Peptides against a protein of PDB entry 3B8E. Designs and how they scored, part 149

Target 1, 230 residues: chain A of PDB entry 3B8E
Amino acid sequence: PFLIFIIANIPLPLGTVTILCIDLGTDMVPAISLAYEQAESDIMKRQPRNPKTDKLVNEQLISMAYGQIGMIQALGGFFTYFVILAENGFLPIHLLGLRVNWDDRWINDVEDSYGQQWTYEQRKIVEFTCHTPFFVTIVVVQWADLVICKTRRNSVFQQGMKNKILIFGLFEETALAAFLSYCPGMGVALRMYPLKPTWWFCAFPYSLLIFVYDEVRKLIIRRRPGGWVE

## One batch from the design tools (peptide; made by RFdiffusion4, then SolubleMPNN)

Design b1_p22_4_s3 (from b1_p22_4, 18 letters changed)
Fold by OpenDDE base, seed 3:
Structure b1_p22_4_s3 (fold): chain B 230 residues (1-230), chain A 22 residues (1-22)
Amino acid sequence: as target 1 above (230 residues)
Amino acid sequence: KELEELFEKLLKEVLEEVEKAE
């Protein structure tokens, strides 16, 4: 999110403090939970890894986890961001290069896509209105991400949800999202204004997309062992 | 339960640091 803010020179979609809350609050416990996930039923059927010839880390696994899935997560957040700004008169194309004027407190007549002038205070309200839904979108998408990361090849329906720490992680990140979204003072402290309950559902299509994507990937792996998607 | 307590502690520390930075 922050990189896109710099590259596209758009209004900040998610604050740095909020990003830290994601990394430390929503990702840490789930990551620990994955380390204690039960072994797949087929792990013991595999030959031991040859430490001299086999890579320590599967580059394809990293690419999928941090590249492909991460991109889908970011797209979900940005979708929510662009929807909110469009509803407030700022079309996506108009946001490109707007940051300089957007963040200038001395410019109080920044025009939207319809010629309406926005004061600095009004612009910041809209910006901070985007932060909370963006964060919640990431959390909802992480539900699917966390669940799919439990297994490499088995369906979620086959492996099940046996890790109590994983379940705790899902509740924890959801509770944190609710706290940051609705607790008084978060608008001032974290630049996250209160979230309308309807925005929780905005991320569901992306969560479903990740889930379907991974189930299809795993299905391909099961049907074609040793394929490029393994 | 221990993990929950640890996380609550960490969250409290983070919030306190945010408040100090304001």
Scores: peptide ipSAE 0.000, ipTM 0.276, DockQ to the pose 0.015
Fold by OpenDDE base, seed 1:
Structure b1_p22_4_s3 (fold): chain B 230 residues (1-230), chain A 22 residues (1-22)
Amino acid sequence: as target 1 above (230 residues)
Amino acid sequence: KELEELFEKLLKEVLEEVEKAE
C-alpha cells in the first residue's frame, strides 16, 4: 500500500497508526496462532528427498503464494479506498499526482473531479475516512488468509478449524476492528473515523476471491505435486 | 485470556509510544 502511495502520488490510503494496528493486532496474534497450528499432515509425512534444494524450492513457492495473497489483499484495500474517494468526488485518475497538493496545508482550493474545492481539513477528513475501511478490508481479507494459511496443500474443509488460538485470533482481530472503527475518540486519537456498516461487506468479494484462489491453488498442487504453483 | 491480556498490554504500549512520537 505504501509503495503505491509513493509511486502514484495519491493521498495516503492507510495511516501509520493503522499500519501499526495491523502489525500488532492483525498480524501478531495470527502469527502466534499459526506457530501453534497443528502441522499439516502432508508436510509431516513427506521428508524432502534433498533437504537443501527442496527446502529452498518450498520457500520460494511459499513466498510467491503469500506474495500473491498479499497483492490481492492490497487490491481489496485500494478498491475500498478508491470507492470512498470517488463517492466524495475524487475519481481514481484525478488522484494520480494529487498528493503534493493534497498534503499542502496552505492549499485550500484543491479541486475534485467535478470542480468542487476542498479545504485541507475537508481533504484530511476524507483521507481519514478511508483509513478505517481500508483497515477493516484488511481484517476481513485476513480472515480468509488465516484460514487458508493453516494448510499448504490440504483444503480448509479437510483440516477444519481445530486451532483454538486461531479462532481467538480471528475474534480478537474482528473485535479490534470494531473497537477502532466505532469507539469514541478513535477519530482524533488514531485518525480513524467511524465506518458505515456497509463497508464491512465491501471486502467480502476479495476475501472470497482469496479463499477460492487458495483452494484452486491447493487443488492444483494436489493434482500436480512438485509444480511451480506450490 | 492470557493472550488477550498480553495483546491489550502491547497495544497500549505501542499506542503510547506512537502518541509520544507524534
Scores: peptide ipSAE 0.000, ipTM 0.285, DockQ to the pose 0.016
Fold by OpenDDE base, seed 5:
Structure b1_p22_4_s3 (fold): chain B 230 residues (1-230), chain A 22 residues (1-22)
Amino acid sequence: as target 1 above (230 residues)
Amino acid sequence: KELEELFEKLLKEVLEEVEKAE
């Protein structure tokens, strides 16, 4: 997200506070959940044929899977960002290179895609309005990620959601998202303005995409053990 | 994890600079 912000010179899509809340709040419990998750019965039963090569392969595969999921999460966040800005009159193409003028306090007549002029204050309100939906989008996408990361090869339908820590993590991140989104004063304190409930649903297609992607990946791994997708 | 931490650090630094410039 930040790399695209720098490269495209678009208005800031995600605030520091939201990032900190994601990294410290939403990822901690899931990480613990994964660490304490009973190793998939297949992983424990498979004695590494070669401990050096099999460990390296497993680490690379985990890294690739997380990298791919992370890209889908970022795409979901940016989609939400662009939708909000488009609803406020800023089309994605118009945002390219706009950051310099957007962040300038002395420019109070930045035009949107329709020729409407926006004051600095108005622009910052719109920018901060994007922060919370971006955060919420990530949280909703993380629901799917957490459920998927529970298993390496088995379908979620086969292993089920028996991990209480995982369930707790899902509730914690959701509660945090709700708190940051709807608690009075968050707009001033954290630059996170309240969200319309509809924005929670904006991420659902991406959560579904991650779910489908991983189920397909796991299906391929089961059918072709030792493939590059593993 | 290290990349994420680095990214967070960089983001924090940039945002702090932006906040100072404001």
Scores: peptide ipSAE 0.005, ipTM 0.328, DockQ to the pose 0.023; fails the geometry check
Fold by OpenDDE base, seed 4:
Order: structure tokens, then sequence, then C-alpha cells
Structure b1_p22_4_s3 (fold): chain B 230 residues (1-230), chain A 22 residues (1-22)
């Protein structure tokens, strides 16, 4: 998110504090929960691979898979951001390069895609209105990430949801998202304005996409052991 | 458990700092 903000010079889609809440708050407990996940039945049954060659390949493949998931996660957040801004009159193309004027307190006549002028205060309200749903989108996408990360090769349906700590982590991040979204004062304190409940559903297609992507990936790995898709 | 407690503490500290900065 931050890299795209710098490269595209768009209005800030997600506050720094909110990013920290995601990286530290929503990922840490789930990561701990994954450490307590039961070993995959297929991993325990596999003969030890050649530790020199297979370790490096596996680390690269895992890194690539997590990188791909992270990109899909970011795309989900940006989708929500662009939808909200478009609903407020700012089309995605118009947002490119707008950051400088957007963040200038002295410019009170920034035009949207339809020629409507926006004051600095109005622009910041819209910006901060994007922060909460962006955060929530990331959390909802992380649900899928956590569910798929419990297995490397097996389908989620084969391994099952046995880790109670993982389930707890999912509830914790959801509760945190709800708290940050709806607690009085969070709009002022974290620049996260209250979220309409309907925006929670905006992320579901991306969660489903990640889930389908991972299941397809795992299916390919099962059908072609030793392929580059691992 | 120690990591969870540390996390909760860190989260609380971050939230308090944000509240002070605004």
Amino acid sequence: as target 1 above (230 residues)
Amino acid sequence: KELEELFEKLLKEVLEEVEKAE
C-alpha cells in the first residue's frame, strides 16, 4: 500500500498507524497460532528431502507464494479504496498525481472527476473514510491467508480446522477490526472513520480469490510433485 | 502466552501514543 502511494502519488489509502495495527496487531497472533498448527499429514509421511537442494527451493517457493498472496491482499485493499473514492466523485485515473494538491491545506478547490470542488477538510474526510474499509478489507483477506497457510500441500478440506488457536486468532483480528471501525473516538484518534457494515462484504471476493488461488496451486502441486509451482 | 502479553502491551502503547499525538 505505501509503495503504491509513493509511486502513483495518490491520496494516502491507509494511515501509518493502521498499517502498524495490521502488521503487528492482526498478523502476530495468527502467526503464533500457526506455530501451534499440527504438522501436515503429508509432511510427516514424506521421506526427508535432500536438505541442501530442497531447503533453498522450498524457501524460495514459500517466499514467492506469500509474496503473491500479499499482492492479492494489497489489490483487495486498493480496490476498496478506489471504489469509495469513485463513489465520492474521484475516478482512479484522476487520483494519479493528485497527492500533492490533495494534502495541501491551502488548496480548497481540488476538483473531482466531475468538476466538483473539494475543500481540504472535505478531502480529508473522504480520505479517512477510506482508511477503515481498507483496513477491514485487509483483515477479511487475512482470514483466507490464515486458513490457507495451515497447509503447504493438502487442501483445507483435507487438513480441517483443528487448531483452536488459529480460530481464536481469526476472532481476535475481527474483533480488533470491529473495535477500530466502530469505537467512538477512533475517527479522531486513528483517522479511521466509522465503516458502513456493507463495506465488510467488499473484501469477500478477494478472500475467495486467494482461497481459490491457493487450492488450485495445491492441486497442481499434488498432481505434479516437484514442479515449479510448489 | 508471553508473546500474546507482549503484543497486547505493544498494541496498548501504540494506541496511547496515537491518542497523544492527535
Scores: peptide ipSAE 0.005, ipTM 0.286, DockQ to the pose 0.016; fails the geometry check

Design b1_p22_4_s4 (from b1_p22_4, 17 letters changed)
Fold by OpenDDE base, seed 3:
Structure b1_p22_4_s4 (fold): chain B 230 residues (1-230), chain A 22 residues (1-22)
Amino acid sequence: as target 1 above (230 residues)
Amino acid sequence: DELERLLKELLEEVLEKVLEAL
């Protein structure tokens, strides 16, 4: 989100404080919960990692985390961002390069895609209206991401949902997301304006996409061990 | 607001350096 904000010079899709709430709030407990996951049923058939030659983080893991799943997550957030801005008169193509004028408090006549002029205050209301749905979209997508991270090879249906700490993490991140989205004063404190409950459902297709994608990937790995997908 | 602004400026600077290093 923040990289695209800088590179494309678009209005800020996700606030800095909101990013910190994701990284330190909603992601921490779920990530820790993975340390308590049960071993895959076939783990004893795998040779121990050679610590001298085998990296813990390899190119395939980086590609999966940032290049594939991370991109799907970002697409989900940006979808909600572009929908909200489009509903307010700012089409995606018009947002390119708009940041400089958008963030200038002395410019009170920024035009939308329909020629309507927007004051600085009006623009910031729309920007902050995007932050909460973007954040919630990330959390909803993280449900799928956390579940798929339980295993490298086995299906989630084979592994099951026996990790109580992981289940707790899913509830914790959801409860925190709801608190940050609906608690009075969050609009002032965190630049997170309240969202309609219907916006929670906007992320569901992306969560499903991640889940299906990973299950298909794992199925391919099981059928063709040692392939490029592993 | 000031803290958020400072954090934003810091992150922008870090990101610019990262982009230059890539």
Scores: peptide ipSAE 0.000, ipTM 0.276, DockQ to the pose 0.032
Fold by OpenDDE base, seed 4:
Structure b1_p22_4_s4 (fold): chain B 230 residues (1-230), chain A 22 residues (1-22)
Amino acid sequence: as target 1 above (230 residues)
Amino acid sequence: DELERLLKELLEEVLEKVLEAL
């Protein structure tokens, strides 16, 4: 999100505090929970990694994590961001290059897509109104990410949801997201303004997309071992 | 606010350097 903020020169989609809440709050428990996941049924039948040729982190893993799944996550967040701004009169095309004027506290006549002028304070309220839904969108997408990370090759339906710690992690990150979104004072303390409950659903298509994409990928891997999608 | 500003400025500088290096 921050790269697009700079490159497209748009208003800040996700605040630094919100990023910290993701990295330190919502991601840690789920990540730890994966350490307790049951091994895939075929794990002991796999050849050991060759330390000379097989990297722990390879280009394919980077491509999958950052290039594919990470891109879908980013698209989900930005979708939510653009929807909220559009509902407040700022169409996506109008946001391009707007950051400089948006962040200038001395400019109180920034026009939206409909010619309505916005004060600095009004713009910041809208910006901070976007942060919470963007955050929640990331959390909802992370549900799918966590679930797909259970296995490399086996379907989630084959592996099952037996890891109680992983299930706890899903509830924990959701509860934290709800707390940060709706607890009184979070708007002042964290600049996370309350969101409409309907905004939680904006992420669901992207979460489903990730899940379906990964299941299809895994299906291809099972049918065509050694393919470029592995 | 100040920390956020500083972080933004730092990231902008880093990005500019990366873009210059590319």
Scores: peptide ipSAE 0.000, ipTM 0.239, DockQ to the pose 0.033; fails the geometry check
Fold by OpenDDE base, seed 5:
Structure b1_p22_4_s4 (fold): chain B 230 residues (1-230), chain A 22 residues (1-22)
Amino acid sequence: as target 1 above (230 residues)
Amino acid sequence: DELERLLKELLEEVLEKVLEAL
């Protein structure tokens, strides 16, 4: 989000506070829950890692986490962002380069794609209105991320959903996201304005995409061991 | 089991706060 904000010079899609809420609020409990996941059925058939040659964090892991899954997450967030701004009169093409005028307090006549003028205050309201749905989009996508992280090779359907702590983690992060989104005063305290319930569904296609993508990846790994996809 | 209990308690607390706020 922040990199695209700088490069495309668009209004800020996700605030620092919302990022902090993700990292410290919604990610910790789910991540801890993975420590209680049952071992994959084939784990004892795998060779032990060689500490001298095999890194714990390798290029494949980084590529999967940031280059593949992280990109799908970002696309989901930006989709939600662009839809909200478009509903408020700002088409995606019009947002390019708009940040300079958008963030200027002295410019109160920024025009949208339809020629409507927006004051600084109005612009900041719509900007902050984007932050909450972007945050929620990340949480919904994280459901899929957490589920796919249960296994390295086996299908989730083979592993099952027996980890109760993980299930509680999914509910906890969702409840926290709902709290941060709808609790009175969050707009003032965190600049997280309430979102329409329909915005929760904007992330579902991307969550499904992540799940399908990872299941296909795992299927390829099972059929063709030793590939670059592993 | 302890972690499950704590997570359940946390979930209930958060849900209660959400329901009170809505």
Scores: peptide ipSAE 0.000, ipTM 0.296, DockQ to the pose 0.014
Fold by OpenDDE base, seed 2:
Structure b1_p22_4_s4 (fold): chain B 230 residues (1-230), chain A 22 residues (1-22)
Amino acid sequence: as target 1 above (230 residues)
Amino acid sequence: DELERLLKELLEEVLEKVLEAL
């Protein structure tokens, strides 16, 4: 998010405080819950890995898979960001290069894509209105990410949802996201303005995409053991 | 607002240095 903010000179899509809330609030508890996941049913059927050759290949493949998932997460957040700005009159193409004028408090006549002028205060309200839905989008996508991280090879349907601590983690991160989104004073304290409940659904296609992507990946691994997808 | 501006400027400078180092 921050890289695109700088490179494209667009208004800030996700605030620093919201990033910290993701990294420290919504990511830690679910990640710790994975330590309590049951072993995969096929663990005893796997051949011993060669620690010299298989480690390097597996690290590269794992890095690629996590990189792709992270890219889908970012795309989901940016989709929500661009939809909200478009609903407020700022089409994605108009946002390119707009940051300098957007962040200047002395410019009170920034035009949207329809020629409507926006004051600095109005622009900041719209910007902070984007932060909360972007954050919530990341949390919703993390549901799929956490669930798929349960196993490397087995389908979620094969492994099941037996880890009660992981299930608790999913509810905890959701409750935290709801608290940060709707608790009075969060707009002032964290620059997280409340979002319409409908914005939660904007992330669902991307959550589903991650889930389908990983299930297909795991299916390929099961059908072609030792392939480049593992 | 001023603190936010200063933080953004600092982060931009750090990012530019990182990008130059890559």
Scores: peptide ipSAE 0.000, ipTM 0.232, DockQ to the pose 0.032

Design b1_p22_5_s1 (from b1_p22_5, 22 letters changed)
Fold by OpenDDE base, seed 1:
Structure b1_p22_5_s1 (fold): chain B 230 residues (1-230), chain A 22 residues (1-22)
Amino acid sequence: as target 1 above (230 residues)
Amino acid sequence: ELEEFFKKLEELVQKLINEALS
C-alpha cells in the first residue's frame, strides 16, 4: 500500500494505525495458527529430487505466489479506497499527484473532481474514512489468504478447517475489524471512522479471486508435481 | 493520549515519506 502511495503521490490509503492493526492484530494470530497447522502430508512425505536446488526453487516459487496474493490483496484495498474517494468527489485520476496539496495544512481549497473545495480538515476526515474500509478489506481478503495458506497443494475443500487456532484467528481478526469499525470513539482514537456495513462486501470479489487463484494454482500443482507453480 | 500517539506516528511516517521523496 505504501509503495503505491509513494509512487502515485495519492492521499494515504492505509494509515499507520491500520497497518499496526494488521500486523499486530490481524496477522499475529493467523501466523500462530499456521505455525500449529498440521504439516501437509505431501510436504512431509515428498523428498526433493535435488534438496539444494529444489529447495531454492520452491522457496522462490512460494515467495512469488505469496507476492502475487499480496498484490491482489493490496488491489482490493486500493479498490475500496478509490471507490470511497470517488464517492466523496475525488476520482482516481484526480488523486494522482494530489498528496502534496492534500497533506498541506495551509491549503484549504483543494478541489475535488467536481470543483468543490475541501478544507484540510475535511480532507483528513475523508482520508480517515478510507482507513477503516481499507483495513476491513484487508481482513476480508485475509480470510481467503489465511485459509489457502494452510496447504501448499491440497485444496481447502480437502484439508478442511480443523485447526482451532485458525478458526480463532478468523474470529479474532473479524471481531477486531468490527470493533475498530463500529465502536464509538475509534474515529477519534485510532483515526478509523465508522464503516458502512456495505463496505464489508466490497472486498468479497477480491477474496474470491484470491481463493480461486490459489485453488487453481494448487490444482495445477497436483496435476503437475514439481512444476513451475509449486 | 492515544490519539496524540497515533497522530505523532502518522506525522513521523509522513515525514519519512516526504524525506524519501525529496
Scores: peptide ipSAE 0.006, ipTM 0.255, DockQ to the pose 0.025
Fold by OpenDDE base, seed 5:
Structure b1_p22_5_s1 (fold): chain B 230 residues (1-230), chain A 22 residues (1-22)
Amino acid sequence: as target 1 above (230 residues)
Amino acid sequence: ELEEFFKKLEELVQKLINEALS
């Protein structure tokens, strides 16, 4: 998100506070849950044919898979960001290069895509309105990520949802998202303004996409063991 | 159904906050 912000010179899609909430709040319990997740029986039984080469290849493939999932998460967040700004009159193409004028407090007549002028205060309200939905989008997408990450080869339907810590993590993330979205004063304290419940659904297509992507990946791995998608 | 769930969640959170601040 930050790299796109710099490259495209768009208004800031995700604040530092929200980033900290993701890193410290949403990732902690899931990481613990995955650490205590029982290793797949097939992984434990599968001795590396060559400990040096097979370990290295496997680590690279895992890193790539998580990288791809992370890209889908980011895409979901940006989608929500662009939808909100478009609803407020700023089309995506108009946002390119707008940051300089957007962040200038002395410019109070920045025009949207329809010629409406926005004061600095109004622009910042819209910007901060994007922070909460972006965060919530990440949380909702992480639901799918957490569910799929507990297995490497097996479908979620085969492995099941037996990890109580994982379930707790999902509830914790959701509770944190709800707290930050709806707690009075969060708009002032954290610059996370209240979110309409409908915005939670903006992430669902991407959550589904991650789920489908991982199930397809796992299906390929099961059918073609030792493939590059493992 | 999901929309109703999130509305109820919002109401619950607000209730809890109000109780905590009282």
Scores: peptide ipSAE 0.000, ipTM 0.264, DockQ to the pose 0.017
Fold by OpenDDE base, seed 2:
Structure b1_p22_5_s1 (fold): chain B 230 residues (1-230), chain A 22 residues (1-22)
Amino acid sequence: as target 1 above (230 residues)
Amino acid sequence: ELEEFFKKLEELVQKLINEALS
């Protein structure tokens, strides 16, 4: 998100402190939950025929899969960001290169895509309104990521939800998202304004996409063991 | 005071990111 902010010179979609909350807070408990689940899934892993070459290939394939999921997650966040800004009059194309004027407190007549002028304060309210749903979108997409990454080969329907720590991680992540979204003072502290409950559903298509992606991937792995998709 | 603290924290993080990207 921050790289796109710099490269495209768009208004910041997610605050730096919020990014830290994702990296240190949101990802920590899910990562611990996955560590416990991996121990169960690893028992089902076939021993590599060649431990040196097959380990390297597997690490590359895992890294690629996580990279793809991360890209889908980022796209989901940006989609939510662009939807909110578009609803407020800023079309995606108009946002390109707008950062310089957007962040200048002395410019109080920045025009949207429809010619409406926005003061600095109004622009910052809209910007901070985007931070919360962007974060929530990431969390909702991470639900799917956490559930699908618990096993490399088995379908979610086959493996089930046996790991209580994984379930706890999902609830904890949701509770953290709710806290950051609705606790008083988060708009000042984290530049995250309160989120309308309807925006939680904006991420669900992307969560579904990740589920479908992973189920298809796992289906291919089951049908073609040792393929490039594994 | 809390707002100023978080603002300073954001500035620090932004500086670190810029240094990492340079």
Scores: peptide ipSAE 0.007, ipTM 0.285, DockQ to the pose 0.025
Fold by OpenDDE base, seed 4:
Structure b1_p22_5_s1 (fold): chain B 230 residues (1-230), chain A 22 residues (1-22)
Amino acid sequence: as target 1 above (230 residues)
Amino acid sequence: ELEEFFKKLEELVQKLINEALS
């Protein structure tokens, strides 16, 4: 999100503190949960065909998969951001290059896509209104990430939800999201204004997309062992 | 199973929201 903020010169979709909360708060427990995840029965039983080449290929493919998932995650967050801004009169195209004027406290007549003028304070309220749902979107997408990370080859339906630590991670992420979204003072402390409950569901299509993507990927891997999709 | 999972997550989110708002 920060890279797109710089490249597109759009208003900041997610605060730095919130990013830290994602990285340290929501990603750490899941990472620990994955460390305790039982190895896939198929991975443990399969002798590597070629330990050197297969390991390198697998590492590259895992890296690509996580990279793709990360891109989908970012797209989900930005989608939520653009929807909220559009609902407030700022269409995505109009946001391009707007950052300089948006962040200037001396400019109180920034026009939206419909010619409405926004004061600096009004703009910042809208910006901070975007932070919470962006964060929540990331958390909801991370639910899918955690679920798909349970297996490399097997479907989630085959492996099941046996890791209690992973379930705890999902709960912790959700609890943190709720805390940051609704706890009094978070608007001042973290620039995260309260979120309408309906926005929690905005990310679900993206979570589903990630899940479907991973299941399709795994299905291809199972059908074509040693393929480029592994 | 996936639908059930997301339904449970939705319920959990709703519970947390309700707890945060009370």
Scores: peptide ipSAE 0.000, ipTM 0.235, DockQ to the pose 0.021

